# Peptides against a protein of PDB entry 5IXI, part 100

Target 1, 141 residues: chain A of PDB entry 5IXI
Amino acid sequence: TPLLDASSLEYLFAQGQYDLVKCLAPIRDPKTEQDGHDIENECLGMAVLAISHYAMMKKMQLPELPKDISYKRYIPETLNKSIRQRNLLTRMRINNVFKDFLKEFNNKTICDSSVSTHDLKVKYLATLETLTKHYGAEIFE

## One batch from the design tools (peptide; made by RFdiffusion4, then SolubleMPNN)

Design b2_p24_2_s3 (from b2_p24_2, 10 letters changed)
Fold by OpenDDE base, seed 4:
Structure b2_p24_2_s3 (fold): chain B 141 residues (1-141), chain A 24 residues (1-24)
Amino acid sequence: as target 1 above (141 residues)
Amino acid sequence: SFIPNKELLKKFFESVASTKDPRF
């Protein structure tokens, strides 16, 4: 596979975020109930990556982010609609799990480890390849 | 109803620093 330069990687990362959220790169169909759970977890993980990358690029610490930061703008619209249809308690728990993990990720992984914006983009695109049906087939061949 | 698993998220991110794709 060809090596991507920094400019290409930045472009693909930005486009990949758009394609995932707008479902232009639709997520794969779950094979089982557990597979569906794994897909949702990966989507939330993608949101953490996107938010953390944004914060790093803007030189912002997590406490400086909006208090209402959420996964809603960073996950597939189809999944967001699905979550909105769940009961209030479930939605609250999802929000809490996400916020807690986002905090942990930024404190321990971003601040304390050697994870860079480059690493986040690589992980995002690599996950996008397996999470979606056809995205990146031409690029990752 | 399904609630995301924090441990699964941890596993997802354990590979962030270690997984290197030679294409990038």
Scores: peptide ipSAE 0.320, ipTM 0.818, DockQ to the pose 0.633
Fold by OpenDDE base, seed 1:
Structure b2_p24_2_s3 (fold): chain B 141 residues (1-141), chain A 24 residues (1-24)
Amino acid sequence: as target 1 above (141 residues)
Amino acid sequence: SFIPNKELLKKFFESVASTKDPRF
C-alpha cells in the first residue's frame, strides 16, 4: 500500500469519523461480554481522539470548549442509543469518566507531549480498522 | 451496567505516539 500524504490522511480521517458515527463502518461483534466492554472503551477512546483533534485544529483549550461537549456525537449512534437507555446513575458515571479522561489526556498527552494532529489521525484510523468489521480492507492491504 | 475503565483508556492512548502505522 502506498503512503498517504497529508491531504489523503485528512480526508480518510474525516470520512472515518463519519463512517464510525453513522455506523456505515459497523463495530465488530463482541465475542464475549468483556470484549463488548473493550469495544465500548475503544469507542470512547475514539471520541477523545476526535475531540482532541478538533480542539487542536481550532487552537482551543478544553475550558473553551462548550460545556455540553461529550462523547455522544463521536461514538457510533448505536452505542449512543444503548447508553441512553441505561439508568441515570450509570450515564452520569460514564459522562464523568469520559470528561475526566479527556482532561487527563489533554494535559498529559497533548500539552505535555509531542503528540500532533497527525498522530491522532493515524491512531484513529488504525483503531478504526480493528474496531470495525471490514473497514479499510482495500486501503490497509 | 457497564462503565468505561480509565485504565483501559490509558492503555489505549499510550500507543498514540509510540505505535504509528507507517502507511500513514
Scores: peptide ipSAE 0.328, ipTM 0.824, DockQ to the pose 0.648
Fold by OpenDDE base, seed 2:
Structure b2_p24_2_s3 (fold): chain B 141 residues (1-141), chain A 24 residues (1-24)
Amino acid sequence: as target 1 above (141 residues)
Amino acid sequence: SFIPNKELLKKFFESVASTKDPRF
């Protein structure tokens, strides 16, 4: 497996985000109900990574982000459709958990630690490799 | 219906700072 320079990593990260959201890199099939929940949690985690990376690149703090920031455009479209079909109370709870965690992550992990945009890209791509069915087969062999 | 677990999300991010992949 070849080492990636900064430009290659940036490209793969951008393409990976697109592939995940557009389901061009399809999520792996859940083996159990709990596995399905784990997959959804990881997808929301991927949204946190993507948003945090965006904020860091734009040198924005969370209060400077749009107040309506959400996971909707940062998770697989199939999962987003599934969530939209759930009842209002459930969707509200999902939104609250996501917003609270996003805030906590940015305050405690990003602002108060050494986590960099590089770390976020690596975590994103590494997760994408295991979260999807066959992502990176040509690159990660 | 499923609601994400904050503790599981925390576990997910515990490895962010320590994640190492020689490919990157």
Scores: peptide ipSAE 0.287, ipTM 0.805, DockQ to the pose 0.623
Fold by OpenDDE base, seed 3:
Structure b2_p24_2_s3 (fold): chain B 141 residues (1-141), chain A 24 residues (1-24)
Amino acid sequence: as target 1 above (141 residues)
Amino acid sequence: SFIPNKELLKKFFESVASTKDPRF
């Protein structure tokens, strides 16, 4: 397994976000209904990681983030399109769950623990490898 | 219609600090 230095990690994190959202690294096909639920949950988790990393880099607290912050720009465009087709109540629930968890993660995990931007990048890329079909084939062993 | 599961999200983030990958 090749070892990544800090600059490579930063590059891959940035590129990985782009590849996930633009579906250049397409998410894997669900094997079961529960697997499909896990995939969507992980995608939303990836959005939390990306937003939290952004906030940390900009030295912003949650109240300073845009009030309309959402998962929409941080998940695969295919999934975002799918969610938009769901009924209003479902979309409201998804938004509420996401915002509540984002708040909890930033207040209780980021602020109260030793989680760093490095940890977020590692988790993001590790998840990306298992979440997508072929991501990292040329890099990861 | 699917709604995200808070417990699954919690489990997802519990591993953040403990994620050990020699590649990173």
Scores: peptide ipSAE 0.330, ipTM 0.824, DockQ to the pose 0.622

Design b2_p24_2_s4 (from b2_p24_2, 11 letters changed)
Fold by OpenDDE base, seed 4:
Structure b2_p24_2_s4 (fold): chain B 141 residues (1-141), chain A 24 residues (1-24)
Amino acid sequence: as target 1 above (141 residues)
Amino acid sequence: GFVPNKELLKEFFKSVAKTKDPRF
């Protein structure tokens, strides 16, 4: 596989975020109920990666982010619509789980483990390859 | 309804610091 330079990686990361959210790179079809759960977890993970990367690039700490920070703008639109159809209590729980994990990730993983923006982009694109149906086939061959 | 699992998220992110794809 060809090595990507920093500029190419930055471009692919930005484009990948757009493609995932807009479903231009559609997420794979779940094979089982548990597989569907795994897909949703990975999508929320992708949102954490994207938000954390944004915060790092803007030199912002998590408390400095908007108080209403949410996964909604960082997950596939299809999944967002699905979540919006769930009952209020479920949506509240999802929000809480996401916010709690985002906080933990930034406090422990980013700060303590010294994860870089490069690491986040690599993880994002690697996950995008397996999470979606066809994305990256030409690039990752 | 389904609520994503924090522990599953933790498992997902265990590999973040370890992910070293030679293509990147």
Scores: peptide ipSAE 0.297, ipTM 0.791, DockQ to the pose 0.650
Fold by OpenDDE base, seed 3:
Structure b2_p24_2_s4 (fold): chain B 141 residues (1-141), chain A 24 residues (1-24)
Amino acid sequence: as target 1 above (141 residues)
Amino acid sequence: GFVPNKELLKEFFKSVAKTKDPRF
């Protein structure tokens, strides 16, 4: 397994976000219905990681973030299109769950624990490796 | 349609603090 220094980690985190959203690193095909649920859940988790990392880097609290903050720009475009096709009630529920968890994560986990931007990047890239079909094949062993 | 839940997201983040990868 190749060792990544800080600059490489920062680069891969930035590139990984782009690759996930633009589907250059496509998410894996679900093996079961539950696996499909896990995939969507992890994608939303990735959005929480990305947004929280952004907020931490900008030294912004949740009230200072844009009021229209959402997962839409932080998940695979294919998944975003899929969610947009779901009925209004479902989309409202997804949005509420996401916002509630984002609030909890930032207020309780980030502020009350020792979670750092480094931890978020590591979790993001580790998840990206298992969430996508071939990510890291040329980098990770 | 599927709606993810808060508990599933909590499960996702349980490993954040203990994630140890020598590559990073």
Scores: peptide ipSAE 0.295, ipTM 0.788, DockQ to the pose 0.607
Fold by OpenDDE base, seed 1:
Structure b2_p24_2_s4 (fold): chain B 141 residues (1-141), chain A 24 residues (1-24)
Amino acid sequence: as target 1 above (141 residues)
Amino acid sequence: GFVPNKELLKEFFKSVAKTKDPRF
């Protein structure tokens, strides 16, 4: 497996985001109910990575981001549709958990640990490999 | 309905700064 330069990594990161959201790289089938919950958590984690990367690239602080920013555009469309079908209280809780964690991640991980955009891309792609069914088989060989 | 767990998210991100895939 060849090492990726910065340009290749950027390309794969962008393509990976598209593939995840559009379900071109479908998420793996859950083996249990708990596994399904883990998958949803990882998807939300992917959204945090994507949003944080975006904010860092734009040199924007979280308060400067649009108030309507959420996981919705950064998770698989199938999962987004599933969440939309849940009751209002559940959806509110999901939104709150996500926003709270996004803030925590920004403060404790991005700022305190000096995580770079490079680190976020690597984590995103590595997670994408395990989260989806067969993503990157040709690349990660 | 299911609500994501902050602890699971925290576990997810523990490796962000600690581990890096050498392929990248």
Scores: peptide ipSAE 0.296, ipTM 0.789, DockQ to the pose 0.639
Fold by OpenDDE base, seed 5:
Structure b2_p24_2_s4 (fold): chain B 141 residues (1-141), chain A 24 residues (1-24)
Amino acid sequence: as target 1 above (141 residues)
Amino acid sequence: GFVPNKELLKEFFKSVAKTKDPRF
């Protein structure tokens, strides 16, 4: 695989976010029910990475972000539609789990481990390769 | 009524600080 400079990495990260959300890089088909659950977990993880990266770039703490911050803008539209079909209680639980983990990630992983925006972009793109069907086939491996 | 698992999210993020991809 080719080595990427900082400018290329920034471009790919931005494009990757757009492609994931707009399903231009569609998520892979689940092989089992458990695999489907793993895919949803990873999609929420991708949202945490994207939001954390945004906050870091803006030099903002999570409490400074809008109270209505949500995974909705940062996960595949197909998954968002699926979640919207679930009952209100389930959607509330999903939102709570996401918000709780986002706070934990910010406090422990970002602050304590000194994770950089570079690290977040690398993790995001690496996950995108396996989470989606054909992403990066032309430039990755 | 599946709800994503916090522990699975933790496992996902354990590799963030350890990720060393030479491509980036």
Scores: peptide ipSAE 0.291, ipTM 0.787, DockQ to the pose 0.636

Design b2_p24_3_s1 (from b2_p24_3, 18 letters changed)
Fold by OpenDDE base, seed 4:
Structure b2_p24_3_s1 (fold): chain B 141 residues (1-141), chain A 24 residues (1-24)
Amino acid sequence: as target 1 above (141 residues)
Amino acid sequence: SKELEEEEKRSKENFKKFFSEFYE
């Protein structure tokens, strides 16, 4: 369908990133503490997807990725504010896990090319649908 | 610290679940 072609996915992916970060598509309310942690992990995962997609589109090599790259610009602003209010050890944990995984995942996407930009966009939009409140399921119809 | 390392390990494992489809 037209909604699934490359140009449509590119548009929806870009718009989805904006909606997520600006909280125009707000993340779902956690039902439990563990659910809150899961939501946070998904948001950080979305950041990995967005960054990896950007790197691939710019034809960056792994060494070209800045070592100080952060999730801050790629997660909901509300979550970013929440994380900044947490204690130092928690922030260090989040940063370390994110950076380590980003490096690992970029080896798979940029270096090995086993994951395409198309795969990243589909995963991003699919997650956005379940992560946020009432984000369109129609994009996959 | 050992506690931080264990917490990071658990967090990383949980985080990786998000990307499980890419490692199948």
Scores: peptide ipSAE 0.505, ipTM 0.873, DockQ to the pose 0.460
Fold by OpenDDE base, seed 5:
Parts: sequence; structure tokens; C-alpha cells
Structure b2_p24_3_s1 (fold): chain B 141 residues (1-141), chain A 24 residues (1-24)
Amino acid sequence: as target 1 above (141 residues)
Amino acid sequence: SKELEEEEKRSKENFKKFFSEFYE
């Protein structure tokens, strides 16, 4: 695995977010129903990473985060459209879990600083390699 | 409902698994 300096990592992280949301790096096809749920959870996790990284880079405190923050702008557009078509109970579950976990995770990133922006970028890019169909080939070639 | 609460609990556990490296 090639080593990346800070500037290269920052660039790849920014481009990776764009590629994921705009579906330029399409997510893998689910093999089973459970695999589909896993893919959805990973996408929502990517949203947490992106939001937390943004907050840290802007030196935001927890009270400064938007109260109505959502995953909608940080997941693949295709998945966002799919979620919006699901029933109320499903959407309620997704929203509640996401908000609760984001709050908890921000304690480790914003408050405690036990997780660095570097850690978030590495996790994000590593997940893109397995979550999407072909992402990562240009990095290693 | 109880069912929704249980599903939320399972979903939270899935998040914990995804972010396990940050909680070790």
C-alpha cells in the first residue's frame, strides 16, 4: 500500500466524497438482503465521517452543529432516493439512529479529540475501496 | 413501539461495529 502525504490524502478525501455522493464511484451490488443492509449502514457511516471531519476542520463545537443535520447530502444520491420512498417506520429508525450515533461520535472527535481528522480520512477512503465497485485502482496503479 | 426500539438497537450495534477501530 502506497504512503500518502497529508496534502494528497486531503485531496483524495475531498474527491472521494464527491464521487460517492454523485455516484461516480457507484456502490457495489448487494448479494443478499443482509448485504444490502450492510451497504446502507456503511453509507450512513460515511456520512458520520464526513460530517465529523467537516466540524473538526471548521473548529466547531457541539452546540454549533445544525440541529436538523441529516445524512441526505453525504450518501449516494441513489440511496437517498431509495430511503425517501420507504415507509415511515423505516425512515424514523434511520433518522433516530443516525442522530444518536452522530452525537455520540462527536464526543470522540470534537470533545475528546481521540479521533483525528487523519483517522477519519483514512477510514473514509479505506471504506470506499470495499463499498464501491472500482474505487482505488487509480491510487495503487 | 417495541419493535422499532429493538431495530434501532440493532442498527446502533451495526454502527458500533463499523466504527469499532475508534472505540478500541
Scores: peptide ipSAE 0.500, ipTM 0.873, DockQ to the pose 0.528
Fold by OpenDDE base, seed 2:
Structure b2_p24_3_s1 (fold): chain B 141 residues (1-141), chain A 24 residues (1-24)
Amino acid sequence: as target 1 above (141 residues)
Amino acid sequence: SKELEEEEKRSKENFKKFFSEFYE
């Protein structure tokens, strides 16, 4: 396992976001319907991590976050396409839960500083390894 | 919608499981 310094971790985190969204690191195939739902939840979680990290790096305050912030540009394009094809109530649920949780989580990251940018990057990359088919396995070997 | 709120609650709880390590 290579020792990742701060610059290397930042690079891998940025590249990992791009790979996930652009489906260059495709998400794993669901084994069941519930597994598919779990994968979706993890993808949305990855969006929260990415947005929170961005906000922290930009030293943003909670009120400075756009009210119309969305998961759309932070999840796999295939999943985003799938969600857009679902009914209104489902999309409303996803949007509401995401926005509410993002608000809550930002209190821990921006306000309380309980979670560092390093913690977010590690969680993101660790999840990316298990969420996708083959990405980043050697990083944690 | 009461049904929607209940579903959102369940979904949010599942969401929190993903972030459980940050709440310990």
Scores: peptide ipSAE 0.521, ipTM 0.881, DockQ to the pose 0.483
Fold by OpenDDE base, seed 3:
Structure b2_p24_3_s1 (fold): chain B 141 residues (1-141), chain A 24 residues (1-24)
Amino acid sequence: as target 1 above (141 residues)
Amino acid sequence: SKELEEEEKRSKENFKKFFSEFYE
């Protein structure tokens, strides 16, 4: 991952979110079933990063964060559709774990301020490079 | 629901691993 100034990092972070969600930067193909689970977990992690960054930029307090916040708008659309097709128990598990971790992570980002918006953007872009097939590369057919 | 609890535990551990750099 190259060194980037603040303005470049902000731009790439915004564009990267759009590319991931709209599948313009498609996620990599899983090598195994376990790899597929890891990819899904990383996508959910990306949602935590995006939401936390949004909350920090808006200077929101913990009580002001919507209780019905979801990963749905912050993960690849293809994965979102896949999760919707899973059984209720699985969806409940995903929701519960996501919300619990988001609450914990908000303590570190909003309350304790131990994690900065800069840290979130760096982690997001670094993960995007390994999570997607050819992020940053132009492919010609 | 012990199976559900184990799955949630594993999922939480995966999140901890993903965010390990923020908990060092």
Scores: peptide ipSAE 0.501, ipTM 0.873, DockQ to the pose 0.514

Design b2_p24_3_s2 (from b2_p24_3, 18 letters changed)
Fold by OpenDDE base, seed 3:
Parts: C-alpha cells; structure tokens; sequence
Structure b2_p24_3_s2 (fold): chain B 141 residues (1-141), chain A 24 residues (1-24)
C-alpha cells in the first residue's frame, strides 16, 4: 500500500466505499468454502470500519448511534442479496455477531479515541486491495 | 445447534484477526 496524503486518502476512501458497495470493485472468487466464509466476514468488517468512520466524522457519541444500524448499506450489494436469502437463524447470527463487534469497536474509536479516522481509512483501502479482484487496475478485453 | 455455534466461532476469529492491528 502506497503512502498517501490526507486529501488523497479521503478521496480514495469515499470512492472505495462506493466501488465496493456497487460491486464496481467485485469481491475476489473464493478458493474454498471456508475462504468464502472468510470473505463475507471481512466484508462485514469493512462495514464496521465505514460505520465507525461515519460516526467519528459526525462526532457522534455512543448513545447517539442508531440502535438499528445495519451492515446492509455498507457491504457489496451482491452479498447483501445473498444474506437476505439465507434462513432466519443464519441471518440472526450474522446480525448478532456484527452488532456485538460494532459495539466493542465503537468503544475503541469513539469512547477511548485510540483509533483515528486516518487509521480506519488506511485499513479500509488496504483491505480493498486484497478483498477485491483487481482493485486499482483496469482490465481491457 | 452445533453448526451455528461453529460458524459463530469462526466469524469471531475472523474479526479478531481483521481488527488485530487496532488492539495491539
């Protein structure tokens, strides 16, 4: 991952979120079933990063973060559609694990202030490079 | 459900690894 100034990082972070959600930067193909599970959970991790960054930029306190916040708007649309088709127990598990970790991470970012918005953007963009097929590269057929 | 429990365990492990750099 190259070194980027603050303005460039801000721009790339915003564009990267759009590309991931709209599947303009498609998720890499899983090598195994377990790899597919790992990819999905990393996407949920990306949602945590995006939400936490949003909360910090808005200077929101923990009680001000909506209790019904969801990963749905912050993951690839294809994955969101896939999750919606899964059974209730699976969807409940995904939601619970996500919310539990989001709460924990909010303490780290908002309450403790040990993680900066800069750290979140760097992690997000670095993950995009490994999570997607050819992020940053243009393919010509 | 044992399957659900195992998947939850796997998910938590993935998150732990994913965010490990923030908890050093």
Amino acid sequence: as target 1 above (141 residues)
Amino acid sequence: SEELEEEEKRSKEIFKKFFSEFYK
Scores: peptide ipSAE 0.467, ipTM 0.869, DockQ to the pose 0.587
Fold by OpenDDE base, seed 4:
Structure b2_p24_3_s2 (fold): chain B 141 residues (1-141), chain A 24 residues (1-24)
Amino acid sequence: as target 1 above (141 residues)
Amino acid sequence: SEELEEEEKRSKEIFKKFFSEFYK
C-alpha cells in the first residue's frame, strides 16, 4: 500500500519522532510503578532506534559516533525533564545503560549491517503505536 | 546500591526484550 512504501515510511518516521519528543503523541499512563519504569526504558529504546537510524543515514562508522551522544533530544520532553530531576547516581545509571546498549546495537546496525533503516523505522512506528495514546494503526494498513 | 543494581538489571532486560526481533 502507499502507506508502506519507502517515501511514506520516511515521512511517518520523521513525523513520529517529532510527535514523541514534543509530546504531541503523549506516552501512555503507567499501570504500576514498574510499568512506568518499563515505559521509560522503551522511550530510551526509541532513542537508540532514532540515533542508529540517523547514523546510518549519515553513513557514519561506529568510531564516528560521538562518545557524548545523549538520549535527551530523542525522548519525550516530559520524560527528559523528569530524568533531570533525579539524583546523580540514577542519572549516571541511565546514561551508562543507554550508552552501553547504543554501542552494542550500533555494532549490529552499522558494522554488521544486519539491520536496515527500513527495519528501524518499522520498529519505531510500531512501538510508537503501543507506547503512546491513540497513535493510529492505519499506517500499517 | 542493591536498588540501583536491580534497576539496571531490569533496564537491560527490557532492552533485550525491546530489541529481541533484531537478534535471531
Scores: peptide ipSAE 0.470, ipTM 0.870, DockQ to the pose 0.607
Fold by OpenDDE base, seed 1:
Structure b2_p24_3_s2 (fold): chain B 141 residues (1-141), chain A 24 residues (1-24)
Amino acid sequence: as target 1 above (141 residues)
Amino acid sequence: SEELEEEEKRSKEIFKKFFSEFYK
């Protein structure tokens, strides 16, 4: 598969985010309970990518990041609904793990500048192909 | 609980693997 130009990559990244969140590209079925947890964590990882990309595009500095930033708008809506129904301790765990990693990753993407927005888009789209059902863009083959 | 701690460790490991290409 030929390399995507910048415009195409930007478009596909935006569309991919929409498809994931709106469940137009549904996440794959878990094979086990543990697999289900793994899928959820990968979705949270996708949220980190999306948020970091957004912050970089807006040229936001670390102190400018909202302290109450959440994964809620960056994960599949079905997963978001599921998480909201879980008990407080579980939700706190999810929030803490997510926020801790987001902070760490933002240091690398925003502060260190070792990761580009291009890298984030590529990772995001590549993950969509494995995380979702029958997502056959084959963008990077 | 121990279960929550184990799940938290698992989550962190998944994130480490997920973003491993950015830390090479």
Scores: peptide ipSAE 0.464, ipTM 0.869, DockQ to the pose 0.595
Fold by OpenDDE base, seed 2:
Structure b2_p24_3_s2 (fold): chain B 141 residues (1-141), chain A 24 residues (1-24)
Amino acid sequence: as target 1 above (141 residues)
Amino acid sequence: SEELEEEEKRSKEIFKKFFSEFYK
């Protein structure tokens, strides 16, 4: 396992976000329908991590976050396309759950300061290893 | 919708598990 300093971790985190969204690091194949649902929710979780990290890096307060903040640019493009094809009620549910949790988590990260940007990057990269097919294997070996 | 409520509950549970390490 390579030793990652702050600059290396920042680089890998940025690249990891790009790879996930652009599907250069494709998400793993679901084993069941429920597994597929779980994978989608973890992708939404990754969006929460990415947005929260962004907000912290910009030293933004909760009220400063755009009201129309969305997961769309922070999840795999394939998943985003899939969600957009679902019915209105389903899309509303996904959006509501995401927004509610983002609000809650931002209180934890921005207001309480109990979670650092370092913690978010580590969680993000660690999740990439398990969420995608082969990404990050060299980092955690 | 009962089905949507169940899906929402499942999603919230996944989020809870996903972020559990941050709430210790």
Scores: peptide ipSAE 0.467, ipTM 0.870, DockQ to the pose 0.601

Design b2_p24_3_s3 (from b2_p24_3, 17 letters changed)
Fold by OpenDDE base, seed 4:
Structure b2_p24_3_s3 (fold): chain B 141 residues (1-141), chain A 24 residues (1-24)
Amino acid sequence: as target 1 above (141 residues)
Amino acid sequence: SAELEEEEKRSKENFKKFFSEFYE
């Protein structure tokens, strides 16, 4: 596996976010209902990674992170549309879990600094390879 | 709602699996 320099990693991370959200790198088709849930969780996880990375790069503190921050701009547009069609209780659950976990994860990234921006980018790109249909093969081959 | 809280708990647990490498 080739080692990526900081500039290359930053570029790939930025491009990967765009490709995922705009569905230029479409997510894989679910094989089962559980697989569909796993895909959704991974997409929401990708949103946490992206938001946390953004916050760290902007040197934001935990109290400065808006409480109403949403995953909507950080997940595939197709999934965003799907979630909007679900009932109120389901949407509330998704929102609550996301917000609570984001807060918890920011303690590890912003406050404790146990997770670096490098770690977030690597996790993001590695997940992007398995989450999407045809992405990232050249990065890790 | 007790049911909603339980669903949120299960969802959070499944969600945390994605980030297991950051906690282990």
Scores: peptide ipSAE 0.516, ipTM 0.876, DockQ to the pose 0.506
Fold by OpenDDE base, seed 5:
Order: structure tokens, then C-alpha cells, then sequence
Structure b2_p24_3_s3 (fold): chain B 141 residues (1-141), chain A 24 residues (1-24)
């Protein structure tokens, strides 16, 4: 795989977010129920990466992060609709875990600066390649 | 409930696994 310069990485990261949410880069089909859960968890992880990157770029402090921040606009639209149709306990679990982890992860990104925006973009794009059906094929051909 | 708390614990562990390279 070719090395990407900073500008190319920034462009691909922005485009990748759009493609994932709009399902232009569709997520892979689950083979089992557990695989479906893994895919969902990775999508939620992608939301954490996107939100954290946004916060870092805006130089936000932890108290400045919106309290009502949600994964909903940062995951595939198809998955978002699926989650909305699930029972209350499931939705509560997803919301609670996401908020708790986002808070914890922000300590490493916003506070400690142990994780850079570069690290987030690399993780996002790397996950996008395995999470979706065909993403990255044109870039690495 | 206890059941919900256990499920949340498992889900959180899965998140940490996904982000493991940031914690090593």
C-alpha cells in the first residue's frame, strides 16, 4: 500500500466519513449474529473516532463537548434506522456504553494528547477498508 | 438491572479491544 501525505490523508478521511454514513461504502454483510454485533461495534467505534477528531480539530475542551452528542449522525444510515427499531433496553445499553467510552477516550485525545489526529485518521481508514465491501480498492490497485 | 450492567460491561470491553492500539 502506498504511503499517503498529510493532505491526501485528510481528504480521504473526510470522504470516508461521508461514504460510510451515506452508505456509498456499504458495510459488509454479517455471516453470523456475533458477526453482526462486531460490525455494529466497529461502526460505533468509527463514530468515536470521528467525534474525537472533530473535537481535536476545533480545539475543544471536555466541558465544551455537547452533552447530547450521539453516534446517530456518524454511523451508516441503515444501521441507525436498525437501532431505532430495537427495544428500549438495547438502545439504553448502546447509548450508555457509547457515552461512557467517548468520555474515556477523550482523555487520551483532548486532554493527554497521547493520540493524534493522524492516528485517528489512520485507524478510521484502516477500519473502513475491512468494515465495508469494496472501499479502498481503487486507491490500492 | 444487573443484566443490563453485565451487558454494558461486555460491550465496553469490546470497545477497548477495538481501540487496543491506543491503550498499549
Amino acid sequence: as target 1 above (141 residues)
Amino acid sequence: SAELEEEEKRSKENFKKFFSEFYE
Scores: peptide ipSAE 0.525, ipTM 0.883, DockQ to the pose 0.501
Fold by OpenDDE base, seed 3:
Formats: C-alpha cells, sequence, structure tokens
Structure b2_p24_3_s3 (fold): chain B 141 residues (1-141), chain A 24 residues (1-24)
C-alpha cells in the first residue's frame, strides 16, 4: 500500500468501511478451514478498528461507550448473516471476546492515547487490501 | 466449560496477533 496524505487517507478509510460492510469489496475465499477462521477474526478486528476510530473522533470516554456496542454494523453483511445462524454458545463466545478486547483496546486508544486515529486508518486499509479479493483493482470483462 | 474457555483463549490470542503492532 502506497503512502497517502491525510486527506486521501480519510477518504479511503470512509469508503473502505462502506465497501467492506456492503460486500462491494468481497472478502477472499478461504484456502482451509483454519484460513476461514482467520478471515473471520480479521473482520472482527476491522470492527474494533472502526469502532475505536469512531469513539476517538467523537472524543468519547470509556464510560460513554455504549454497553450494547456490537460488531454487526462493522463487518461484511455476509459474515454477519453467517454468525447469526450459528448456535447460541458460539455467538456468546464471539460477543464476549469481542467486547472484552474492545474494552482493552479502547483503554490503549482513548485512555492511554498511545494509538492515533491515523494508526487505525492505516491498519484498516492495509488489512482491507489483503483481506479482500481484489480491493483497488478495476475488473474488466 | 473448559472447552469454551479454551476457545476464548485462542480467540484472544488471535486478536493479539492481529493487533501486534499496537503492543510492545
Amino acid sequence: as target 1 above (141 residues)
Amino acid sequence: SAELEEEEKRSKENFKKFFSEFYE
């Protein structure tokens, strides 16, 4: 991924979130079952990045974060549908791990201020490039 | 549940790996 100025990075970050969630930039096909799990974890990681960035931009404190915050609006719609079809215990595990990590990560981003919004956007776009099939490439038939 | 605890442990480790550049 080439180096981008602040304005370009902001634009691509916003557009990238939309493309990922709406599956305009579809996630790559898993090569193995373990690869499939890794892809899902990366998508959940993308949700953490997006939510944390949002919280920082709104200058929210940890107590101000919604307790019912979820990954649902920040992952590919196809993956969201897949997770919703899984059993209760699996969904509970995903929710618990996600919320616990989000809290820990927000301590670092909001409380400690050791991570900037710039860092989050760079990580998001870098991951988007490897997570999706052909992000940034125009397809000609 | 020991199995559930192990799965959560693995999931947390995966997150740590994904966010490795943000940790010491």
Scores: peptide ipSAE 0.525, ipTM 0.882, DockQ to the pose 0.509
Fold by OpenDDE base, seed 2:
Structure b2_p24_3_s3 (fold): chain B 141 residues (1-141), chain A 24 residues (1-24)
Amino acid sequence: as target 1 above (141 residues)
Amino acid sequence: SAELEEEEKRSKENFKKFFSEFYE
């Protein structure tokens, strides 16, 4: 497993976000319905990681976070379109859980400083390897 | 509703599982 310096990690993290959202690194095909749900949950998790990282880099505090923060710009565009086609209750659930968890997680990352930006990038890239079809073998193998 | 709250609870638990390494 290659060691990545800070600069390389920063680059890969930025590129990975772009690739995931733009579907250049497409998410894996679900093997089952449950697998599809797991994939969706991981994508939303990736959004939390990305937003939290952004907030930390901008030194934003919880009160400074907009109430309209959304996963929409931080998940695969295909998934975003899919979610928009779901019923209101489903969308409400997704939004509520996402916002609640983001708030909770930001307490750890911003307020408590128990999680670093480095940790977020590593988790993001590691998840990207398993979430997408052909990404990241050269990074973590 | 109770059903919605239960689904949200389940979803949140799944989220925490994804981030489990940050809660150890």
Scores: peptide ipSAE 0.524, ipTM 0.882, DockQ to the pose 0.523

